Peptides against a protein of PDB entry 3VZA. Designs and how they scored, part 141

Target 1, 98 residues: chain A of PDB entry 3VZA
Amino acid sequence: RVERLCKSKELFEERLGLEIRRIHNEQLQFIFRHIDHKDPDKPYMFTLSINEQGDYEVTSCTPPLDCISEFQLKVRETNNFSAFIANIRKAFTALSFK
Target 2, 62 residues: chain B of PDB entry 3VZA
Amino acid sequence: AAYVTQLYYKISRIDWDYEVEPARIKGIHYGPDIAQPINMDSSHHSRCFISDYLWSLVPTAW

## One batch from the design tools (peptide; made by RFdiffusion4, then SolubleMPNN)

Design b2_p26_3_s4 (from b2_p26_3, 12 letters changed)
Fold by OpenDDE base, seed 1:
Structure b2_p26_3_s4 (fold): chain B 98 residues (1-98), chain C 62 residues (1-62), chain A 26 residues (1-26)
Amino acid sequence: as target 1 above (98 residues)
Amino acid sequence: as target 2 above (62 residues)
Amino acid sequence: REERERLREKLDKEDVFELLRKIIES
């Protein structure tokens, strides 16, 4: 079972270009790669926590996204976490074309 | 941990066939109405193309 | 295969918020 889980995680990381890490202060770091086709290893990142009120809170975003505050509001309203992550990746992709 | 793998599924709705050869990207995407197979030869595509394609399967409507 | 199907069905019903809390607070 452990071997299968490790393999599955590696497949997700490579194929989606998304790494998920637990970091200090009870936060999750989401690292997107494969965004810029000219620099596939360039990371696009945000960190997430659940605040004292029990709400999703984006604690950092690198590079910054103008839409991140709106996305935080939307995910709180809908609890559609899949759309939340997908929209952030879409926004990072748009930013990479600058 | 197991929870992270579960989170990947919650995000992507993809279930990988992890027992196939490494060069074969094979799995199932479970959309809201229909499940669709994924079956790609990774040697025919860039890493960025593969990722973009897979993310295109994930709805962005809230 | 049956185990994977059961897990998928369970995950489809689980609240993502609770899953995130398990990851963050474990």
Scores: peptide ipSAE 0.726, ipTM 0.959, DockQ to the pose 0.914
Fold by OpenDDE base, seed 3:
Structure b2_p26_3_s4 (fold): chain B 98 residues (1-98), chain C 62 residues (1-62), chain A 26 residues (1-26)
Amino acid sequence: as target 1 above (98 residues)
Amino acid sequence: as target 2 above (62 residues)
Amino acid sequence: REERERLREKLDKEDVFELLRKIIES
């Protein structure tokens, strides 16, 4: 089971171009790659925590996204975390063309 | 790694078939309507194209 | 059917939240 889980994780990381890391201070780091077709290894990342009120909170975003605060509001309202991540990736993709 | 793999599934709704040749991207995407098979030859596509395609399967409606 | 589907979707979203809490708060 552990071996299967590890392999599954690796497949997700490579195929989605998304790495998920637990980092200090009870935060998750989401690292997107394969965004810029001219530089596939260029990382686009944000960090996430759950604050004292129990709400999702984006603690950093690199490069910065103007829409990230709105997405934070939307995910708090809808609890649609999948759409949250997908919309962030879409925003990073749009940013890579500028 | 169990929690992270579960999170990947919750995000993407993709279940991989990991017992195939490395060049074969095979799995199932469970969308809101019906399940769709994934079956790609990775040697025929760039990594960016593959990722873009897979993410296109994920709804962005809130 | 529609009511059961709505409940399933709600429970799924709640499951995601709890999963995330397990990952980042423990």
Scores: peptide ipSAE 0.654, ipTM 0.942, DockQ to the pose 0.333
Fold by OpenDDE base, seed 5:
Structure b2_p26_3_s4 (fold): chain B 98 residues (1-98), chain C 62 residues (1-62), chain A 26 residues (1-26)
Amino acid sequence: as target 1 above (98 residues)
Amino acid sequence: as target 2 above (62 residues)
Amino acid sequence: REERERLREKLDKEDVFELLRKIIES
């Protein structure tokens, strides 16, 4: 079972190009790779916490995204975390062409 | 690790078939209406193409 | 197969917010 879980995680990380880490101050770091086809290893990342009010809060975004505040609002309203992550990746992808 | 793997599923709705050769990207995407198989030969595609394709399966509608 | 199916069904019903809390607070 442990081996299966480890294998599954590795498959997700490589195939989705998404790494998820727990970091200091009770935050999650989401690291996207495979965004820029010219530089597949270039990381695009953001950090997320649940604030004292119980709301999703993006604590950092590198590189910065103009739309991140709107996405934070939308995920709070809909709780559609899947769309939240997918839209962030879409935004990073668009940014990589500029 | 278990919770993170569960989160990957919540995000992507993909369940991997981990009992296949490494070069085979095989799994099931559980969309809102229908489940669809994933079956790719990784040797025929770049890492970026594979990731872009898989993420294209994830709806962006809020 | 059955185990994975049961897990998937449970995950489909679980609130992602609670899952995130479990990860953050673990």
Scores: peptide ipSAE 0.725, ipTM 0.959, DockQ to the pose 0.930
Fold by OpenDDE base, seed 4:
Structure b2_p26_3_s4 (fold): chain B 98 residues (1-98), chain C 62 residues (1-62), chain A 26 residues (1-26)
Amino acid sequence: as target 1 above (98 residues)
Amino acid sequence: as target 2 above (62 residues)
Amino acid sequence: REERERLREKLDKEDVFELLRKIIES
């Protein structure tokens, strides 16, 4: 089972180009790669925590996204975390063309 | 580590077939209406194309 | 296979918020 889980994680990381890390201060770091076709390893990342109110809070975003605050609001309202992550990736993708 | 893989599923709704050879990207995407098979030869696509394609399966509607 | 199916069904019902908390607090 452990081997299967490790392999599954690796498949997700490579195929989605998304790495998920737990980092300091009880935060999750989401690192997108495979965004820039000219530089597939260029990272686009944000960090996430659950604040004292129990709400999703984006604690950093690199590079910055104008829409990230809106997305934070939307995910709090809808709890659609999948759409949250997908929209962030979409935004990073759009940013990579600028 | 198990929770992280579970999170990947919650995000992507993809279940990989991890028994196949690495060059074969095989799995199932469980959309809201239909389960769609994934079956690609990774040697025929760039990493970026593969990722873009897989993410295209994930709805962005809130 | 059956185990994977059961897990998927469980995950479909689980609140992602709780899953995130489990990860963060692990």
Scores: peptide ipSAE 0.725, ipTM 0.959, DockQ to the pose 0.932

Design b2_p26_4_s1 (from b2_p26_4, 14 letters changed)
Fold by OpenDDE base, seed 4:
Structure b2_p26_4_s1 (fold): chain B 98 residues (1-98), chain C 62 residues (1-62), chain A 26 residues (1-26)
Amino acid sequence: as target 1 above (98 residues)
Amino acid sequence: as target 2 above (62 residues)
Amino acid sequence: RREERRRQLDATDVLELLRQILTAPP
């Protein structure tokens, strides 16, 4: 049921504070909110593509994360996409305290 | 929307109960070893707390 | 080994999902 799927998506977006968008040049944008408790709507985001080799490639990260290149390596090695996303959120959270 | 919702599940391992009242955050988190229910009153928590809590359920070990 | 196999299966699913999202009609 399309209506249920739409509702489910909205619940994920609100409760996880994560929005997923398709943007130009065959990229996906992952937008985290609810990171900064003082500014819950402040976005923390990165963009992702799949390169010609079929590997995950981070094409941007705002604000920048020093660890993002390492995470890209890790997800390519482990294929643990869930941990990839979760670790990025953790890194953004840590950055919000600085 | 089907693909995106499936992606959310692959990321979070959460299945929402979408048939409850809006103020109730109800679902199931499927961890690697056990499944645990989620049942929260959203009026008792901030949006940030809720998100932080839910993400705390997601393992970060590679 | 079980976790590794599960991860590989999930990886395939995720990659497929991402490709489908990327190629979906506007």
Scores: peptide ipSAE 0.686, ipTM 0.954, DockQ to the pose 0.364
Fold by OpenDDE base, seed 1:
Structure b2_p26_4_s1 (fold): chain B 98 residues (1-98), chain C 62 residues (1-62), chain A 26 residues (1-26)
Amino acid sequence: as target 1 above (98 residues)
Amino acid sequence: as target 2 above (62 residues)
Amino acid sequence: RREERRRQLDATDVLELLRQILTAPP
């Protein structure tokens, strides 16, 4: 039997195509799938940390996004983390059409 | 899992009905104006379509 | 605006959630 919270997590991962995992040096890895309709399992990812000032800091982005630095600035200004994640996915989606 | 699940909710504002059969995508999206139900048959859609649709519910305005 | 108020209320919660996840075992 899968516990309620574990099942909920699995539903989010599959339905949103977003996996969140902790990696080395106290960073989070956000892995988007279901971006490219021709290759649904192709990952698009970025890593995130919180610096000593308590600010969100993107530490990597694969594939690279020209807009990622601007998004980091916007989330620091607005604290709209939801829009931050959604805009990154939107940018990855646009990139997949190239 | 509790913290990650809570984070998913903060990102998406979706609350799943986890007690329905796997083929049914059922839940509630709590948007800025009104809460709306989600109720889809996953067998009728691709994984990419489902994800794109759900993400379309999330506002991108800063 | 309702959305702005929600962001203000959630900002601290999100930061705390992230910190909890960041300190989880590998």
Scores: peptide ipSAE 0.694, ipTM 0.955, DockQ to the pose 0.382
Fold by OpenDDE base, seed 3:
Structure b2_p26_4_s1 (fold): chain B 98 residues (1-98), chain C 62 residues (1-62), chain A 26 residues (1-26)
Amino acid sequence: as target 1 above (98 residues)
Amino acid sequence: as target 2 above (62 residues)
Amino acid sequence: RREERRRQLDATDVLELLRQILTAPP
């Protein structure tokens, strides 16, 4: 089971181009790659924590996204975490064309 | 790895077939209405195309 | 109704998963 889980994680990382890692101060870092077709290894990332109220809180975003605050609001309202992550990737993709 | 893998599933709704050869991208996407098979030859596509395609399966409606 | 219920269940699962990951040592 452990071996399967490790392999599954690696498959997700490579195929989705999304790495998820725990970083300091009880935060998660979400690193997107495969965004820019001209530079597939260029990272697009944000960090996430859960505040004292139990709400999702974006603590950083690199490169910055104008829509990230709105997305934080939306995920708090809808609790649709999948759409939250997908919309962030979509926004990063749009940014890569500018 | 268990929790992260489960999180990937909650995000993507994809379940991989991990027993196939590395060049074969095989799995199932569980959409809200229909479950769709995934079956691609990775050697025929760029990494960016593959990722874009897979993410296109994930709905963005809130 | 069905989709809303599923969303609520998923939300709970995700929050629990995130908490487990966040409480892991660096």
Scores: peptide ipSAE 0.684, ipTM 0.954, DockQ to the pose 0.384
Fold by OpenDDE base, seed 5:
Structure b2_p26_4_s1 (fold): chain B 98 residues (1-98), chain C 62 residues (1-62), chain A 26 residues (1-26)
Amino acid sequence: as target 1 above (98 residues)
Amino acid sequence: as target 2 above (62 residues)
Amino acid sequence: RREERRRQLDATDVLELLRQILTAPP
């Protein structure tokens, strides 16, 4: 099972171009790649924490997204975490076209 | 990696078939209406195309 | 109705998953 889980994680990382890391101060870093077709390894990142109220809180976004605050509001309202991540990737994709 | 892989599933709704050859991208996407198979030859596509395609399966409606 | 119910169930799961990832041993 351990081998399967490790392989599954690697498949997700490569195929979705999404890496998830735990970083300092109880935060998660989401790293998107495969966004820019001219530079597939260029990272697009945001960090996430859970505040004292149990709400999702975006603590950083690189490069910055004008819509990130709205998405944070939407995920708190809908609890649709999948749409939250997908919309962030969509926004990064749009940004990659400069 | 158990929690992380479960999180990937909650995000993408994709379940991989990990027992096929590495060049075969095979799995199942569990959409809101019906489950759809994924079956691609990675040698026929760029990494960016593959990722874009898979993410296109994930609804963005809130 | 169905989609909202699913999201509520997933919300609990995701929150638990995130907490477990954040507090897991190094």
Scores: peptide ipSAE 0.685, ipTM 0.954, DockQ to the pose 0.383

Design b2_p26_4_s2 (from b2_p26_4, 12 letters changed)
Fold by OpenDDE base, seed 1:
Structure b2_p26_4_s2 (fold): chain B 98 residues (1-98), chain C 62 residues (1-62), chain A 26 residues (1-26)
Amino acid sequence: as target 1 above (98 residues)
Amino acid sequence: as target 2 above (62 residues)
Amino acid sequence: RREERRKKLDNEDVKELLLKILNAPE
């Protein structure tokens, strides 16, 4: 089972170009790659925590996204985490063309 | 890795066929109306194209 | 609708998953 889970994680990481790490102070780091076709290894990342009220909170975003505050509001309203992640990747993709 | 892989599924709704050769990207995407197969030859596409395609399967409507 | 119910269930599961990852990563 452990081998199967590890392989599954590796497949997701490579194929989605998304790595998920636990970092200090009870945060998760989401690292997107394969965004810039001219620089596939360039990371686009944000960190996330769940605050005392139980709400999603973005604690950093690199490079910065103007829309990240709105997305934080939307995910708090809808709890649609899938759309939250997908929209962030979409925003990073748009940013890579600028 | 169990919780992380579960999280990947909740995000993408993709279930991989992990028993096939590494060059074959096979799985099932469980969309809103129908489950659709994924079957790609990774040697025919860039890593960026593959990722873009797979993410295109994920709805962005809130 | 079935999809709406499934999405809501997934949404509820995700926050719990995230907390589990934060508290005891595997």
Scores: peptide ipSAE 0.687, ipTM 0.952, DockQ to the pose 0.343
Fold by OpenDDE base, seed 2:
Structure b2_p26_4_s2 (fold): chain B 98 residues (1-98), chain C 62 residues (1-62), chain A 26 residues (1-26)
Amino acid sequence: as target 1 above (98 residues)
Amino acid sequence: as target 2 above (62 residues)
Amino acid sequence: RREERRKKLDNEDVKELLLKILNAPE
């Protein structure tokens, strides 16, 4: 089972171009790749925590997104985490076109 | 890895067929109305195209 | 209706999953 889970994780990482890792201070780092077709390995990332109030909180975004604060508000309102991640990727994609 | 893989599923609603050959991207996307099969030959597409396509399956409506 | 219920369940599950990941040892 563990072996299958590890393979599944690797498939998600490669095929979605999304890596999820825990970093210091109880944060998760979401790293998108495969955004820029001219530079597929270029990372687009943000970090996330759940604050003491239990709310999603974006603690960093690189490169910065003008819409990230609005997305944080939206995910707090809707709790739709899937849409939250998908919209962030869409925003990074748009940003990659300069 | 169990929690992370579950998280990937909750985000993407994709379930991979991990028992097929690596060159075959095979799985099922569970959309709101219908389950759609995923079946791609990875040798025919760039990594970016594959990722873009798969993410296009994920609704962005809040 | 069924899909809406599924969506809400997933949303709740996600936060629990994230907390479990965030609070994992080391």
Scores: peptide ipSAE 0.687, ipTM 0.952, DockQ to the pose 0.414; fails the geometry check
Fold by OpenDDE base, seed 4:
Structure b2_p26_4_s2 (fold): chain B 98 residues (1-98), chain C 62 residues (1-62), chain A 26 residues (1-26)
Amino acid sequence: as target 1 above (98 residues)
Amino acid sequence: as target 2 above (62 residues)
Amino acid sequence: RREERRKKLDNEDVKELLLKILNAPE
């Protein structure tokens, strides 16, 4: 089972171009790759925590997204984390076109 | 990796068939209405195309 | 309606998963 889970995780990382890491100070780092077709390994990332109120909180976003604050509001309102992640990727994709 | 793998599923709603050859991208996407099979030859597509395609399966409506 | 209920349940599961990941590295 452990082997299967490890392989599954690797498949997700490669195929979605999304890596999820636990980093310092009780945060998760979401690293998108495969965004820029000219530079597939270029990372687009944000960090996330759950604050004292239990709300999603974006603690960083690199490169910065103008829409990230709105998305944080939306995910708090809807709790739709899937749409949250997908919309962030969509925004990063749009940003990559300059 | 159990929790992270589960998280990937909750985000993407994709279940991979991990028992196929590495070059075969095979799985099932569970959409709101219909489950759709995924079956791609990775050698025929760029990594970016594959990722873009898979993410296109994920609804963005809040 | 069924899908909406499923969506809500999944959303709750996600937050729980995130907390588990944050509190213990898998």
Scores: peptide ipSAE 0.687, ipTM 0.952, DockQ to the pose 0.368
Fold by OpenDDE base, seed 3:
Structure b2_p26_4_s2 (fold): chain B 98 residues (1-98), chain C 62 residues (1-62), chain A 26 residues (1-26)
Amino acid sequence: as target 1 above (98 residues)
Amino acid sequence: as target 2 above (62 residues)
Amino acid sequence: RREERRKKLDNEDVKELLLKILNAPE
């Protein structure tokens, strides 16, 4: 079972180019790779917490995204976490061409 | 790892067939309307293309 | 619809799932 879970996680990490880590101060770090086709290993990342009110809160974004605050608002309104992550990746992708 | 893998599923709605060879990207994407199979030969695509393709399956509508 | 309900359930589960990850032992 453990091996299957580990393999599944590794498949997601490689194929989606998304790594999820728990970091200090009760935060999750989402690291996107495979964004820049010229530099596939270049990381695009943000950190996320759930604040005292129980709301999603982006605590950092590297590189910065102008739209991240709007996305935070949207995910709080809709609770659509999947769309939240997908839109962030879309934004990072757009940024990689600038 | 169990929680993280569950999170990946809830994000992507992809269920991998992890019993196949690594070069075969095989699974099922459960979209809002119809489930679609995933079956790719990774040797035919770049890592970036594969990721872009898979993420294209994920709706961005809020 | 069924799929919409499923999505809502997933959305509700995500936050709890994230909290479980965040509260896991070091």
Scores: peptide ipSAE 0.685, ipTM 0.952, DockQ to the pose 0.453

Design b2_p26_4_s3 (from b2_p26_4, 13 letters changed)
Fold by OpenDDE base, seed 5:
Structure b2_p26_4_s3 (fold): chain B 98 residues (1-98), chain C 62 residues (1-62), chain A 26 residues (1-26)
Amino acid sequence: as target 1 above (98 residues)
Amino acid sequence: as target 2 above (62 residues)
Amino acid sequence: RREARRAALDAEDVKELLRKILTAPP
C-alpha cells in the first residue's frame, strides 16, 4: 500500500504539475509548474494555513495574484477547495501570458 | 503520503491506474455528472499540455 | 467500495484532511 501511495503521489505531481509541501509554521505550500509552456519548470506558488478561527488563509503568493484575496473569501463561503485550487492555477496561467 | 494523495483526489477528482506502463496516462475523472476515462500516451504530448488538459477537467465554478 | 467512500466525503472532510497533514509528526 505504501508503494502504491508513493507512486500515486508522484503521478499527481508530474501530471498535474502540482507539488504540495508542508512548511514551517503549520503551512502548506502549493507549487504549480507546467504553467509557462516556454519555461515548464518555473514555479508558481502560494502558501496556505488554517487560522485560529478555522478558516482558510493564504499566507503568501508568488507571483502575487490580484484575485487571491477574493478566492480566499470564495473558498471560505463555498468550501469548494477544488475550485479554489483550480481557479488559482487558472489565474497563474493567465499571468504567465503577460 | 496517504493524506496528500487523498488531497490530490479531492482537488482533481482523478483516480490513476498506477499499474500501467509509465508512458500511459490512464485513470478516471469523476466529474459531477459522469465519470470520464483518461487514457493518453504521454510521449505524444508535452508536460504542459498534459497538465493543462487534466486541469481542464476540474470545474472552476464555486 | 473505495470510490463510493471517496464520493461520500464532504467539504469539511477536506479541511480535516488539511489539519491532519499540518499536524502530522515531522
Scores: peptide ipSAE 0.642, ipTM 0.943, DockQ to the pose 0.706
Fold by OpenDDE base, seed 4:
Structure b2_p26_4_s3 (fold): chain B 98 residues (1-98), chain C 62 residues (1-62), chain A 26 residues (1-26)
Amino acid sequence: as target 1 above (98 residues)
Amino acid sequence: as target 2 above (62 residues)
Amino acid sequence: RREARRAALDAEDVKELLRKILTAPP
């Protein structure tokens, strides 16, 4: 089972180009790669926590996204975490073309 | 690893077939209404294309 | 009503999952 879980994680990381790490101060770091087709290894990342009120809170975003505050509001309203992550990736993708 | 794997599923709604050779990307995407198979030859696509394609399966509607 | 409840349960599951990841021992 452990081997299967490890393999599954690696498959997700490579195929989605998304790495998820726990970092200091009870935060998760989401690292997107495979965004820029000319530089597939270029990372696009944000960090996320759950604040004292139990709400999703983006604590950093690199490179910065103008829409990130709105997305944080949307995920708090809808609790659609999947759409939240997907929209962030979409925004990073759009940014890579600028 | 278990929790992170579960999180990947909650995000993507993809379940991989981990028993196939590395060059074959096989799995199932569970959409809101229907499930769709995934079956790609990774040697025929760039890493970016594969990722873009898989993410295109994930709804962005809030 | 069923769809709304399902969505709420799924949302809670994700948040709890995140909490488990964040609080798990290193």
Scores: peptide ipSAE 0.641, ipTM 0.943, DockQ to the pose 0.361
Fold by OpenDDE base, seed 2:
Structure b2_p26_4_s3 (fold): chain B 98 residues (1-98), chain C 62 residues (1-62), chain A 26 residues (1-26)
Amino acid sequence: as target 1 above (98 residues)
Amino acid sequence: as target 2 above (62 residues)
Amino acid sequence: RREARRAALDAEDVKELLRKILTAPP
């Protein structure tokens, strides 16, 4: 089971180009790669926490996204976490075209 | 690792067939209404194309 | 009603999952 879980994680990381890491101060770091077809290894990332009120809170975004605050509002309203992550990737993709 | 893999599923709704050869990308995407098979030859596509394609399966409607 | 309840359960599951990840020992 442990081996299967490790392999599954690796498959997700490579195929989705998304790495998920726990970092200091009870935050999750989401690292997108495979965004820029000319530079597939260039990372696009944001960090996320659950604040004291129990709400999703984006604590950083690199590179910055103008829409990130709106997406934070949307995920709090809908609790659609999947759409939240997908829309962030879509925004990073758009940004990669300059 | 167990919780992270569960999170990947919650995000993507993809279940991988991890018993096939590495060059074969096989799995099932569970959409809101219907499940769709995934079956790709990775040697035919760039890493970016594969990722873009898989993410295209994930609805962006809130 | 059923679909609304399912959506609510899924949402709660994700948040709980995140809490487990964030609070797990190193």
Scores: peptide ipSAE 0.640, ipTM 0.942, DockQ to the pose 0.352
Fold by OpenDDE base, seed 1:
Structure b2_p26_4_s3 (fold): chain B 98 residues (1-98), chain C 62 residues (1-62), chain A 26 residues (1-26)
Amino acid sequence: as target 1 above (98 residues)
Amino acid sequence: as target 2 above (62 residues)
Amino acid sequence: RREARRAALDAEDVKELLRKILTAPP
């Protein structure tokens, strides 16, 4: 059911604190919330595309992460997309302890 | 949004129980070796704690 | 060996999912 899919998406968004949306120029925006315990609604986000070579490409990251280029390299090498997303969240979490 | 929900599963390996009350966070995390049940009372935890806990189930090894 | 094949299938599945999301009608 469409209703079940909608509920599933909402549960993932709320419980993981991760929103996934398509934006212009065939990109996906990944928005993490629930990172900063002092400001749970503060967004930490990056955008992703698949380039002409078929490789994952991070097109933006806000706030910027020093490790994002390395993570892009790692996901291209391993194709472990789950670890890619989880490591980005881990990096954002570390960044939130400014 | 079937593809997006499938993507969430590929990322988290979590399958939710959609038939429980909203305050109950119930599901299964499918790890590489064993499936682990998820069963939390959301009223007992902050949103950040819940998210942190769930993400802690996701391996970060490349 | 089975693990490697499973990982490869999962990886391809993800990229295909992303392509489907990115190329789907607005």
Scores: peptide ipSAE 0.643, ipTM 0.944, DockQ to the pose 0.391

